# Peptides against a protein of PDB entry 2XVC, part 1

Every score and structure here is a prediction.

Target 1, 50 residues: chain A of PDB entry 2XVC
Amino acid sequence: ITERELLDYIVNNGGFLDIEHFSKVYGVEKQEVVKLLEALKNKGLIAVES
Positions, changes and structure headers below are counted from each chain's first letter, unless a header gives other numbers.
Peptide ipSAE was made for these designs. It is ipSAE averaged over its two directions, with the distance scale d0 held at 1.0 Angstrom where the peptide's residues are scored. Compare it between designs on one protein only; published cut-offs may not apply.
A fold fails the geometry check if it doesn't show the stated peptide or something in it is severely misdrawn.

## One batch from the design tools (peptide; made by RFdiffusion4, then SolubleMPNN)

Design b1_p18_5_s3
Fold by OpenDDE base, seed 4:
Structure b1_p18_5_s3 (fold): chain B 50 residues (1-50), chain A 18 residues (1-18)
Amino acid sequence: as target 1 above (50 residues)
Amino acid sequence: MSVEELAKKTTKFKIKVL
């Protein structure tokens, strides 16, 4: 999965992301999702809260 | 706090696309 693909998913999901759910459904490692989120955040494309 | 550290506490995030 690419940064762009993850970003698109987030947008399409109303900004909500469950990393555990995403990992199970799409077969992406949790750490990979975290890595991509960190990259998006560092680029100033997203803000993360929980 | 990094995303990694936050992810250790919770799996559910609300993300604002800027």
Scores: peptide ipSAE 0.784, ipTM 0.939, DockQ to the pose 0.942
Fold by OpenDDE base, seed 5:
Structure b1_p18_5_s3 (fold): chain B 50 residues (1-50), chain A 18 residues (1-18)
Amino acid sequence: as target 1 above (50 residues)
Amino acid sequence: MSVEELAKKTTKFKIKVL
């Protein structure tokens, strides 16, 4: 999965992201999702809250 | 706090797309 694909998913999901759910459904390692989020955050494209 | 550290505590996030 690419940063753009994850970003699009987040947008399409109303901004909500469950890493565990996403990992199970899309077969992406949880750490990979975290890595992508860090990248998006560092680029100033997203702000992360929980 | 980094996303990694946050992800160790919870799996559910609210993301603000900027």
Scores: peptide ipSAE 0.784, ipTM 0.939, DockQ to the pose 0.943
Fold by OpenDDE base, seed 2:
Structure b1_p18_5_s3 (fold): chain B 50 residues (1-50), chain A 18 residues (1-18)
Amino acid sequence: as target 1 above (50 residues)
Amino acid sequence: MSVEELAKKTTKFKIKVL
């Protein structure tokens, strides 16, 4: 999965992201999702809240 | 904190796309 694909998913999902759910559904390692989010955050493309 | 650290505490996030 690419950063762009993850961004598109987030937007289409109303901004909500459950890493565990996403990992199970799309077969992407949790750490890979975290890595992508970290990159997006560092680029100033997203703000993460919980 | 980093996303990694936050992910240790919760799996659900609300992301704001800037």
Scores: peptide ipSAE 0.785, ipTM 0.939, DockQ to the pose 0.944
Fold by OpenDDE base, seed 1:
Structure b1_p18_5_s3 (fold): chain B 50 residues (1-50), chain A 18 residues (1-18)
Amino acid sequence: as target 1 above (50 residues)
Amino acid sequence: MSVEELAKKTTKFKIKVL
């Protein structure tokens, strides 16, 4: 999955992301999701809350 | 804190697209 694909998913999901759920459903490693989120954050495209 | 550290505490995130 690309950064853009993950970003689009987040937008389409109303801003909510369950990393565990996403990993299970889409077969993406949890650490890969985290890596992509860090990249998006570092680019100033997202802010992350929990 | 980093996303990685947050992900150790919870799996659910609220993301603000800027």
Scores: peptide ipSAE 0.785, ipTM 0.938, DockQ to the pose 0.943

## One batch from the design tools (peptide; made by RFdiffusion4, then SolubleMPNN)

Design b1_p20_3_s2
Fold by OpenDDE base, seed 3:
Structure b1_p20_3_s2 (fold): chain B 50 residues (1-50), chain A 20 residues (1-20)
Amino acid sequence: as target 1 above (50 residues)
Amino acid sequence: VEELRRLLEEGKPVPVVVTE
């Protein structure tokens, strides 16, 4: 999965991402999802709500 | 979804709620 694909998923999912769920459904390792999120965040494409 | 799409198109960061 690419950064753009994950970003599009997040947008289409209403701005929500359940890493555990995503990992199971799409067969992407959790650490890979986290890596992609960090990249998106560092590029200013997403703002992770706290 | 449309609101978030507008942010993306405008180059603004998309707010994301992440759960693990």
Scores: peptide ipSAE 0.788, ipTM 0.936, DockQ to the pose 0.917
Fold by OpenDDE base, seed 2:
Structure b1_p20_3_s2 (fold): chain B 50 residues (1-50), chain A 20 residues (1-20)
Amino acid sequence: as target 1 above (50 residues)
Amino acid sequence: VEELRRLLEEGKPVPVVVTE
């Protein structure tokens, strides 16, 4: 999965991301999801709440 | 969803609630 794909998922999911759920459904390692989130955050594409 | 897309289009950060 790419950063853009994850970003699109977040947008389409109303701005919510359950890492465990996402990992389970899309077969992406939780660590990979976290890495992508950190990249998106560092690029100013997302503002993580929580 | 449209609001979030607008933010993205305008180069503004999309707010996201993350849970593990």
Scores: peptide ipSAE 0.789, ipTM 0.936, DockQ to the pose 0.976
Fold by OpenDDE base, seed 5:
Structure b1_p20_3_s2 (fold): chain B 50 residues (1-50), chain A 20 residues (1-20)
Amino acid sequence: as target 1 above (50 residues)
Amino acid sequence: VEELRRLLEEGKPVPVVVTE
């Protein structure tokens, strides 16, 4: 999964991301999801509120 | 969703709540 795809998922999911759920549904390792989130955050594309 | 897309298009960060 690309950063853009994850970003689009977050947007389409109303700004919520359940890493466990996402990992199970899309078959992406939780660590990879976290890595992508950190990349998105560092680029100023997302602001993590929790 | 539309509001969040607007933020993205405006170059503003999208707020996201993350749970594990």
Scores: peptide ipSAE 0.788, ipTM 0.935, DockQ to the pose 0.956
Fold by OpenDDE base, seed 1:
Structure b1_p20_3_s2 (fold): chain B 50 residues (1-50), chain A 20 residues (1-20)
Amino acid sequence: as target 1 above (50 residues)
Amino acid sequence: VEELRRLLEEGKPVPVVVTE
């Protein structure tokens, strides 16, 4: 999965991401999802709430 | 969804609630 694909998923999912759920459903390693999120955050594309 | 998409297109960060 690419950063853009994850970003699009987040947008289409109303701004919510359950890492455990996403990992299991889409077969992506949890650490990979976290890495992508951190990249998106560092690029200013997302703002992680809480 | 449309609101979030607009933020993205405007170059504004999309707010995301993350849970594990």
Scores: peptide ipSAE 0.787, ipTM 0.935, DockQ to the pose 0.944

## One batch from the design tools (peptide; made by RFdiffusion4, then SolubleMPNN)

Design b1_p23_5_s1
Fold by OpenDDE base, seed 4:
Structure b1_p23_5_s1 (fold): chain B 50 residues (1-50), chain A 23 residues (1-23)
Amino acid sequence: as target 1 above (50 residues)
Amino acid sequence: SLSKEELLKLVEEGKTKLKIKVL
């Protein structure tokens, strides 16, 4: 999955992301999802609200 | 914002539901 695809998913899901659920559904390692989130954050595209 | 290390810790603890603000 690309950064853009993850961003689009987050937008389409109302800003909510369940990393465990996403990992299981899309077959992406949880660590990879975290890596993509950090990339999006570092680009100023998202903020993680805990 | 949560650091990568903090986020990884939350995930390892099973706290995987996040609210993300798209800027």
Scores: peptide ipSAE 0.662, ipTM 0.894, DockQ to the pose 0.920
Fold by OpenDDE base, seed 2:
Structure b1_p23_5_s1 (fold): chain B 50 residues (1-50), chain A 23 residues (1-23)
Amino acid sequence: as target 1 above (50 residues)
Amino acid sequence: SLSKEELLKLVEEGKTKLKIKVL
């Protein structure tokens, strides 16, 4: 999965992301999802809230 | 915001649901 694909997913999901759910559904390692989120954040495209 | 390390720790603890602001 690419950064753009993850960003599009987040947008289409109303800004919500369950990393565990995403990992299971799409077969992407949780660490890879986190890596992509960090890339998006570092580019100023997202802010992560918890 | 959360660092990569902090986020990984939350995931390991089962706190995997995030709200993300698209800028």
Scores: peptide ipSAE 0.662, ipTM 0.894, DockQ to the pose 0.927
Fold by OpenDDE base, seed 5:
Structure b1_p23_5_s1 (fold): chain B 50 residues (1-50), chain A 23 residues (1-23)
Amino acid sequence: as target 1 above (50 residues)
Amino acid sequence: SLSKEELLKLVEEGKTKLKIKVL
């Protein structure tokens, strides 16, 4: 999955992301999801509110 | 905001549900 695909998913899911659920459904390692989130954050595209 | 390391720790602890603000 790409950064853009993850961003689109987050938007379409109302800003909510369950990393465990996402990992299982899309077959992406949890560490990879975290890496993508950090990339999005570093680009100023998102803020993680947890 | 959480660092990559902090986020990984939360995930490993089962705290996997996040609220994300899209800017």
Scores: peptide ipSAE 0.661, ipTM 0.894, DockQ to the pose 0.920
Fold by OpenDDE base, seed 1:
Structure b1_p23_5_s1 (fold): chain B 50 residues (1-50), chain A 23 residues (1-23)
Amino acid sequence: as target 1 above (50 residues)
Amino acid sequence: SLSKEELLKLVEEGKTKLKIKVL
């Protein structure tokens, strides 16, 4: 999954992300999801509020 | 705001549901 794909998912999901659920559904390691989130955050595209 | 490592710790603890602000 790409950064853009994850961003689009987050938008389409109302800003909510369950990393464990996402990992199970899409077959992406939890660590990879976190890596992508950090990339998005570092680019100023998102802020993690939890 | 959580660091990468802090976020990983929360995930491992089962705290996997996040609210994310798209900027």
Scores: peptide ipSAE 0.662, ipTM 0.894, DockQ to the pose 0.922

## One batch from the design tools (peptide; made by RFdiffusion4, then SolubleMPNN; from b1_p24_8, 9 letters changed)

Design b1_p24_8_s1
Fold by OpenDDE base, seed 1:
Structure b1_p24_8_s1 (fold): chain B 50 residues (1-50), chain A 24 residues (1-24)
Amino acid sequence: as target 1 above (50 residues)
Amino acid sequence: EEEELKKKLEEEAKKSKLKIKVLV
């Protein structure tokens, strides 16, 4: 999965992301999802709330 | 810190969904 694909998923999922669930369903390593989130955050494309 | 964020995300993933604000 790419940064853009993850971003698109988040948008379409109402801004919610369950990394564990996502990892299991889409067959993407949790570490990879976290890495993508970090990249998105560092680029100023997302903010993790609460 | 990037490593700190990484740990935070991994911990949150175990207990609940993350709420993410899209800034684009």
Scores: peptide ipSAE 0.507, ipTM 0.858, DockQ to the pose 0.379
Fold by OpenDDE base, seed 5:
Structure b1_p24_8_s1 (fold): chain B 50 residues (1-50), chain A 24 residues (1-24)
Amino acid sequence: as target 1 above (50 residues)
Amino acid sequence: EEEELKKKLEEEAKKSKLKIKVLV
């Protein structure tokens, strides 16, 4: 998937992302999801809360 | 920096949903 597709998913999901669940459902490796999140964060498009 | 974020995301993925603030 693309960065834009992941971003749209996050928005549509109320800002929540379960990486394990996402990986299982959409067949995307967890490391790939993390890579996309890193890219989004580095571009200033998201912040991860914890 | 990048390693810290990566590890944080991986750890949170094991236990719960991540809360992500969209800044767009």
Scores: peptide ipSAE 0.507, ipTM 0.858, DockQ to the pose 0.377
Fold by OpenDDE base, seed 2:
Structure b1_p24_8_s1 (fold): chain B 50 residues (1-50), chain A 24 residues (1-24)
Amino acid sequence: as target 1 above (50 residues)
Amino acid sequence: EEEELKKKLEEEAKKSKLKIKVLV
């Protein structure tokens, strides 16, 4: 999965992302999802709220 | 700092879903 694909998923999912669920459903390692999120954040494309 | 974010995201993944604000 690419950064753009993950970004599109987040948008289409109302801004919510369950990393564990996503990993199980799409067969992507949790570490890979986190890596992509880091890239998106570092590029200023997303912010993680909590 | 970057490592701290990674660990936070991993911890949150076990608890609940994350809320992401898209800035594009």
Scores: peptide ipSAE 0.507, ipTM 0.859, DockQ to the pose 0.381
Fold by OpenDDE base, seed 3:
Order: structure tokens, then C-alpha cells, then sequence
Structure b1_p24_8_s1 (fold): chain B 50 residues (1-50), chain A 24 residues (1-24)
């Protein structure tokens, strides 16, 4: 999965991401998803809210 | 720091869905 694909998924999912669920459904390791999120955040494309 | 962010994301993932604001 690419950064663009993950970004598009987040947008289409209303800005929500369940990493565990995503990993199970799409067959992507949790660590890879986190890595992509870190890249997106470092590029200033996303902000993680809590 | 990347490691601190990584840990935060992993902890939040265990609790509930992450809410992400897209800044594009």
C-alpha cells in the first residue's frame, strides 16, 4: 500500500482509522500502517487527534 | 520524534479508532 492509497482511505472513511481492523481486512502489517502514518504526518499531510 | 509518535499511535490504536485530520 502507498501513502496516497492510505490517505485516500482515511478521507473516504471520514477521517477515522482502526489500525488493527485495517491490518486484518487489507492484509497489511500494523507496523507498515504506522510507518505510513508517520510519513504522512512528517510531510504535514495529516494530524493525529486524541 | 518518530519513536514517540509511533508509540502514541500504537497505544491509541489499542484503545479506539484514530481520528485523523487531513491537511491536504
Amino acid sequence: as target 1 above (50 residues)
Amino acid sequence: EEEELKKKLEEEAKKSKLKIKVLV
Scores: peptide ipSAE 0.506, ipTM 0.858, DockQ to the pose 0.357

## One batch from the design tools (peptide; made by RFdiffusion4, then SolubleMPNN)

Design b1_p25_2_s1
Fold by OpenDDE base, seed 1:
Structure b1_p25_2_s1 (fold): chain B 50 residues (1-50), chain A 25 residues (1-25)
Amino acid sequence: as target 1 above (50 residues)
Amino acid sequence: SDRLRIRLTEKGRAYLESLGIEVPE
């Protein structure tokens, strides 16, 4: 999965992301999901509210 | 669970729109 694909998922999921659920459903390691999130955050494209 | 609430910034919105992706209001 790419940063863009994850970003699109978040938008289409109402802004919610359950890392454990996503990992299980899409077969992506949790650490990879976190890596992508941090990249998006560092680029200023997202903010984590809770 | 590992549930997070993510906000799309204005920069993020502009990025997706530049790619032709519809962003909800």
Scores: peptide ipSAE 0.662, ipTM 0.886, DockQ to the pose 0.840
Fold by OpenDDE base, seed 3:
Structure b1_p25_2_s1 (fold): chain B 50 residues (1-50), chain A 25 residues (1-25)
Amino acid sequence: as target 1 above (50 residues)
Amino acid sequence: SDRLRIRLTEKGRAYLESLGIEVPE
């Protein structure tokens, strides 16, 4: 999965992301999801609220 | 918990719109 695909998913999921659920459904390692989130955050495209 | 609440920044919104992706308000 790419950063763009993850960003689109988050937007279409109301801004919520369950990493464990996402990992199971899409077959992506939890560590990889976190890595992508950190990249998006560092680029200033998202803010993690809670 | 693995559940996160994520906000799209104005920069993020502009980025997606530049790619032709509709962003809900």
Scores: peptide ipSAE 0.660, ipTM 0.886, DockQ to the pose 0.881
Fold by OpenDDE base, seed 4:
Structure b1_p25_2_s1 (fold): chain B 50 residues (1-50), chain A 25 residues (1-25)
Amino acid sequence: as target 1 above (50 residues)
Amino acid sequence: SDRLRIRLTEKGRAYLESLGIEVPE
């Protein structure tokens, strides 16, 4: 999964992301999801509020 | 819990819109 794809998912999911659920459904390691989120955050595209 | 609340920034919104992706208000 790409940063862009994850960003699109988050937007279409109302801004919520359950990492464990996402990992299970899409077959992406939790660590990879976190890595992508950190990249998006560092680029200033998202803010993580939890 | 692994559930996160994520806010799309104005920069993020602009980025997606530049790609032709509709972003809800």
Scores: peptide ipSAE 0.661, ipTM 0.886, DockQ to the pose 0.877
Fold by OpenDDE base, seed 5:
Structure b1_p25_2_s1 (fold): chain B 50 residues (1-50), chain A 25 residues (1-25)
Amino acid sequence: as target 1 above (50 residues)
Amino acid sequence: SDRLRIRLTEKGRAYLESLGIEVPE
């Protein structure tokens, strides 16, 4: 999965992302999802709320 | 919980729109 694909998913999912759920459904390691999120955040494209 | 709320920044919105992707308001 690419940063762009993840970003598209997030947008189409109303801005919500359940990392565990995503990992199970799409077969992507949780660490990889986090890595992609960090990249998007570093590029200033997203802000993560928690 | 692994559930996150992610906000698309204006920069992010502009980026997607530049790719021809419609972003809902």
Scores: peptide ipSAE 0.661, ipTM 0.886, DockQ to the pose 0.840

Design b1_p25_2_s2
Fold by OpenDDE base, seed 3:
Structure b1_p25_2_s2 (fold): chain B 50 residues (1-50), chain A 25 residues (1-25)
Amino acid sequence: as target 1 above (50 residues)
Amino acid sequence: SDKLKIKLTEKGREYLRSLGIEVPE
């Protein structure tokens, strides 16, 4: 999965992301999801509220 | 917890718009 694909998913899911659920459904390692989120955050595209 | 709430920044919204992706208000 790419950063763009993850960003699109987040937007279409109302901003909510359950990493465990996402990992199971899409077959992506939890660590990889976190890595992508950190990249998006570092680029200033997202903010993690909780 | 693995459940997160994520918000787009203004930069994020601008980025998606530039890609032709609709961003909900």
Scores: peptide ipSAE 0.647, ipTM 0.884, DockQ to the pose 0.871
Fold by OpenDDE base, seed 4:
Structure b1_p25_2_s2 (fold): chain B 50 residues (1-50), chain A 25 residues (1-25)
Amino acid sequence: as target 1 above (50 residues)
Amino acid sequence: SDKLKIKLTEKGREYLRSLGIEVPE
């Protein structure tokens, strides 16, 4: 999965992301999801809450 | 918890619009 694909998913999901659920459904390692989120955050495109 | 709330920044919204992706207000 790409950063762009993850970002699109998040937007279409109202900004909510359950990493555990996403990992299971899309077969992406949790660590990879976190890595992508960090990249998006570092680019200033998102803020992560919780 | 693995459940996160992700907030789009203005920069993020602008980026998506530039890609032709609809962004809800």
Scores: peptide ipSAE 0.647, ipTM 0.884, DockQ to the pose 0.885
Fold by OpenDDE base, seed 5:
Structure b1_p25_2_s2 (fold): chain B 50 residues (1-50), chain A 25 residues (1-25)
Amino acid sequence: as target 1 above (50 residues)
Amino acid sequence: SDKLKIKLTEKGREYLRSLGIEVPE
């Protein structure tokens, strides 16, 4: 999955992202999801709350 | 938990709009 695809998913999911769930459903390793999120954050495109 | 709340910045919103992706208000 690409950064754009992940971003699109997040938007269409009301901004919520369950990394474990996403990993299982889309077959993407959790660390890869985190990597993509970090990239998006570094680009100033998103803010993460937890 | 692994559940996060992600918020788009204004930059992020503009970026998606430029790609033709619908952005929530």
Scores: peptide ipSAE 0.648, ipTM 0.884, DockQ to the pose 0.872
Fold by OpenDDE base, seed 1:
Structure b1_p25_2_s2 (fold): chain B 50 residues (1-50), chain A 25 residues (1-25)
Amino acid sequence: as target 1 above (50 residues)
Amino acid sequence: SDKLKIKLTEKGREYLRSLGIEVPE
């Protein structure tokens, strides 16, 4: 999955992301999801809450 | 918890719009 694909998923999911659930459903390693989130955050595209 | 709430920044919203992706209000 790419940064753009993850961003699109987040938007379509109302901004909510359950990393554990996402990992299990989409077969993406949790650390990979975190990596993508960090990239999006570093680019100033998202803010993470909770 | 692995449950997160992600918010788009204004920059993020602009980015998606520039790609032709509709951003919910």
Scores: peptide ipSAE 0.648, ipTM 0.884, DockQ to the pose 0.895

Design b1_p25_2_s3
Fold by OpenDDE base, seed 5:
Structure b1_p25_2_s3 (fold): chain B 50 residues (1-50), chain A 25 residues (1-25)
Amino acid sequence: as target 1 above (50 residues)
Amino acid sequence: SNKLKIKLTEKGRKYLESLGIEVPE
């Protein structure tokens, strides 16, 4: 999965992301999801509120 | 917890729009 694909998912899911659920459904390691989120955050594209 | 609430920044919104992706308000 790419940063863009993850970002698209987040937007279409109302901003909610359950990392464990996402990992199971899409077959992406949780560590990879976190890595992508950190990249998006570092690029200033997202903010994690809770 | 593995459940997160994520917000697009204005920069993020503009980025997606530049890619032709409509971002709901």
Scores: peptide ipSAE 0.644, ipTM 0.878, DockQ to the pose 0.877
Fold by OpenDDE base, seed 2:
Structure b1_p25_2_s3 (fold): chain B 50 residues (1-50), chain A 25 residues (1-25)
Amino acid sequence: as target 1 above (50 residues)
Amino acid sequence: SNKLKIKLTEKGRKYLESLGIEVPE
C-alpha cells in the first residue's frame, strides 16, 4: 500500500484507523502501516489525535 | 489500542484535491 492509498482510506473511513483491523483486512504489516502514518504526519498531511 | 483518530490537515486536503480526490468536510 502507498501513502496515498492509506490517506484515501483514512479520509473515506471518517478519519478512523484501526491498525490491527486494517492489517488483517488488507494484509499489510502493522509496522508498515505505522511507517506510512509517520510519513504522512511528517509531511504535514495528517494529525494523529488519539 | 490500535484504534486512531486522524485528522486531515488543510495541506492534506489540498493535496488530495490536487489529485482529483474528493474530500468530505
Scores: peptide ipSAE 0.645, ipTM 0.879, DockQ to the pose 0.888
Fold by OpenDDE base, seed 3:
Structure b1_p25_2_s3 (fold): chain B 50 residues (1-50), chain A 25 residues (1-25)
Amino acid sequence: as target 1 above (50 residues)
Amino acid sequence: SNKLKIKLTEKGRKYLESLGIEVPE
């Protein structure tokens, strides 16, 4: 999965992301999801509230 | 926790819009 794909998913899911659920459904390692989130955050595209 | 609440920044919103992706209000 790419950063763009993850970003699009987050937007279409109302900003909510359940990493465990996402990992199971899309077959992406939890560590990879976290890595992508960190990249998006470092680029200033997202902010994590909780 | 595995459950996160994420917000788009204005930069993020503009980025998606530049790609032709509609961003919900």
Scores: peptide ipSAE 0.643, ipTM 0.878, DockQ to the pose 0.883
Fold by OpenDDE base, seed 1:
Structure b1_p25_2_s3 (fold): chain B 50 residues (1-50), chain A 25 residues (1-25)
Amino acid sequence: as target 1 above (50 residues)
Amino acid sequence: SNKLKIKLTEKGRKYLESLGIEVPE
């Protein structure tokens, strides 16, 4: 999965992301999901509220 | 679980729109 695909998923999911659930559904390691989120955040595209 | 609440910034919105992706209000 790419940063763009993850971003699109988040938007279409009302801004909610359950890392554990996402990892299981898409077969992506939790560490990889976190890495993608960090990249999106560092690029100023998202803000993590909780 | 590891549930997060994420908000799209103005920059993020403009980015997706530039890619032709509709972003809900």
Scores: peptide ipSAE 0.645, ipTM 0.879, DockQ to the pose 0.840

Design b1_p25_2_s4
Fold by OpenDDE base, seed 4:
Structure b1_p25_2_s4 (fold): chain B 50 residues (1-50), chain A 25 residues (1-25)
Amino acid sequence: as target 1 above (50 residues)
Amino acid sequence: SNKLKIKLTEKGREYLESLGIEVPE
C-alpha cells in the first residue's frame, strides 16, 4: 500500500484507523502502517490525535 | 491502542484535492 492509498482510506473512514483491523483486512504489516503514518505526519499532511 | 483518530491538515486537504480526490468537510 502507498501513502496516498492509506491517506485516502483514512479520509473516507472519517479519520479513524484501527491498525489491527486494517492489517488483517488489507494484508499490510502493522509496522508498515505505522511507517506510512509517520511519513504522512512528517510531510505535514495529517495529525494523529489518539 | 490500535485505534487512532487522524486529522487531515489543511495541507493534506489541499494535497488530496490537487490529485482530484474529493475530501469531505
Scores: peptide ipSAE 0.642, ipTM 0.878, DockQ to the pose 0.908
Fold by OpenDDE base, seed 1:
Structure b1_p25_2_s4 (fold): chain B 50 residues (1-50), chain A 25 residues (1-25)
Amino acid sequence: as target 1 above (50 residues)
Amino acid sequence: SNKLKIKLTEKGREYLESLGIEVPE
């Protein structure tokens, strides 16, 4: 999965992301999901609220 | 579980729209 695909998923999911659930459904390691989120955040595209 | 609440910034919205992706308000 790419940063773009993850971003699109988040938007279409009302801004909610369950890392554990996502990892299981898409077969992506939790560490990879976190890495993608960090990249999106560092690029100023998202803000993590909770 | 590791559930997060994420907000799309203005920059993020502009980015997706530039890619032709519809962003709900």
Scores: peptide ipSAE 0.641, ipTM 0.878, DockQ to the pose 0.840
Fold by OpenDDE base, seed 5:
Structure b1_p25_2_s4 (fold): chain B 50 residues (1-50), chain A 25 residues (1-25)
Amino acid sequence: as target 1 above (50 residues)
Amino acid sequence: SNKLKIKLTEKGREYLESLGIEVPE
């Protein structure tokens, strides 16, 4: 999965992301999801609120 | 917790729109 694909998912899911659920459903390691989120955050594209 | 609430920044919104992706309000 790419940063763009993850970002698209987040937007289409109302901003909610359950990392464990996402990992199970899409077969992506949780560490990879976190890595992508950190990249998006560092680029100033997202903010994690809770 | 593994459950997160993520907000798209204005920069993020502009980025997606530049890619032709409509971002809901």
Scores: peptide ipSAE 0.641, ipTM 0.878, DockQ to the pose 0.882
Fold by OpenDDE base, seed 3:
Structure b1_p25_2_s4 (fold): chain B 50 residues (1-50), chain A 25 residues (1-25)
Amino acid sequence: as target 1 above (50 residues)
Amino acid sequence: SNKLKIKLTEKGREYLESLGIEVPE
């Protein structure tokens, strides 16, 4: 999965992301999801509230 | 925790819109 794909998913899911659920459904390692989130955050595209 | 609440920044919104992706209000 790419950063763009993850960003699009987050937006279409109302900003909510369940990493465990996402990992199981899309077959992406939890560590990879976190890595992509960190990249998006470092680029200033997202902010994590909780 | 595995459950996160993420907000799109203005920069993020502009980025997606520049790609032709509709961003919900």
Scores: peptide ipSAE 0.641, ipTM 0.878, DockQ to the pose 0.895

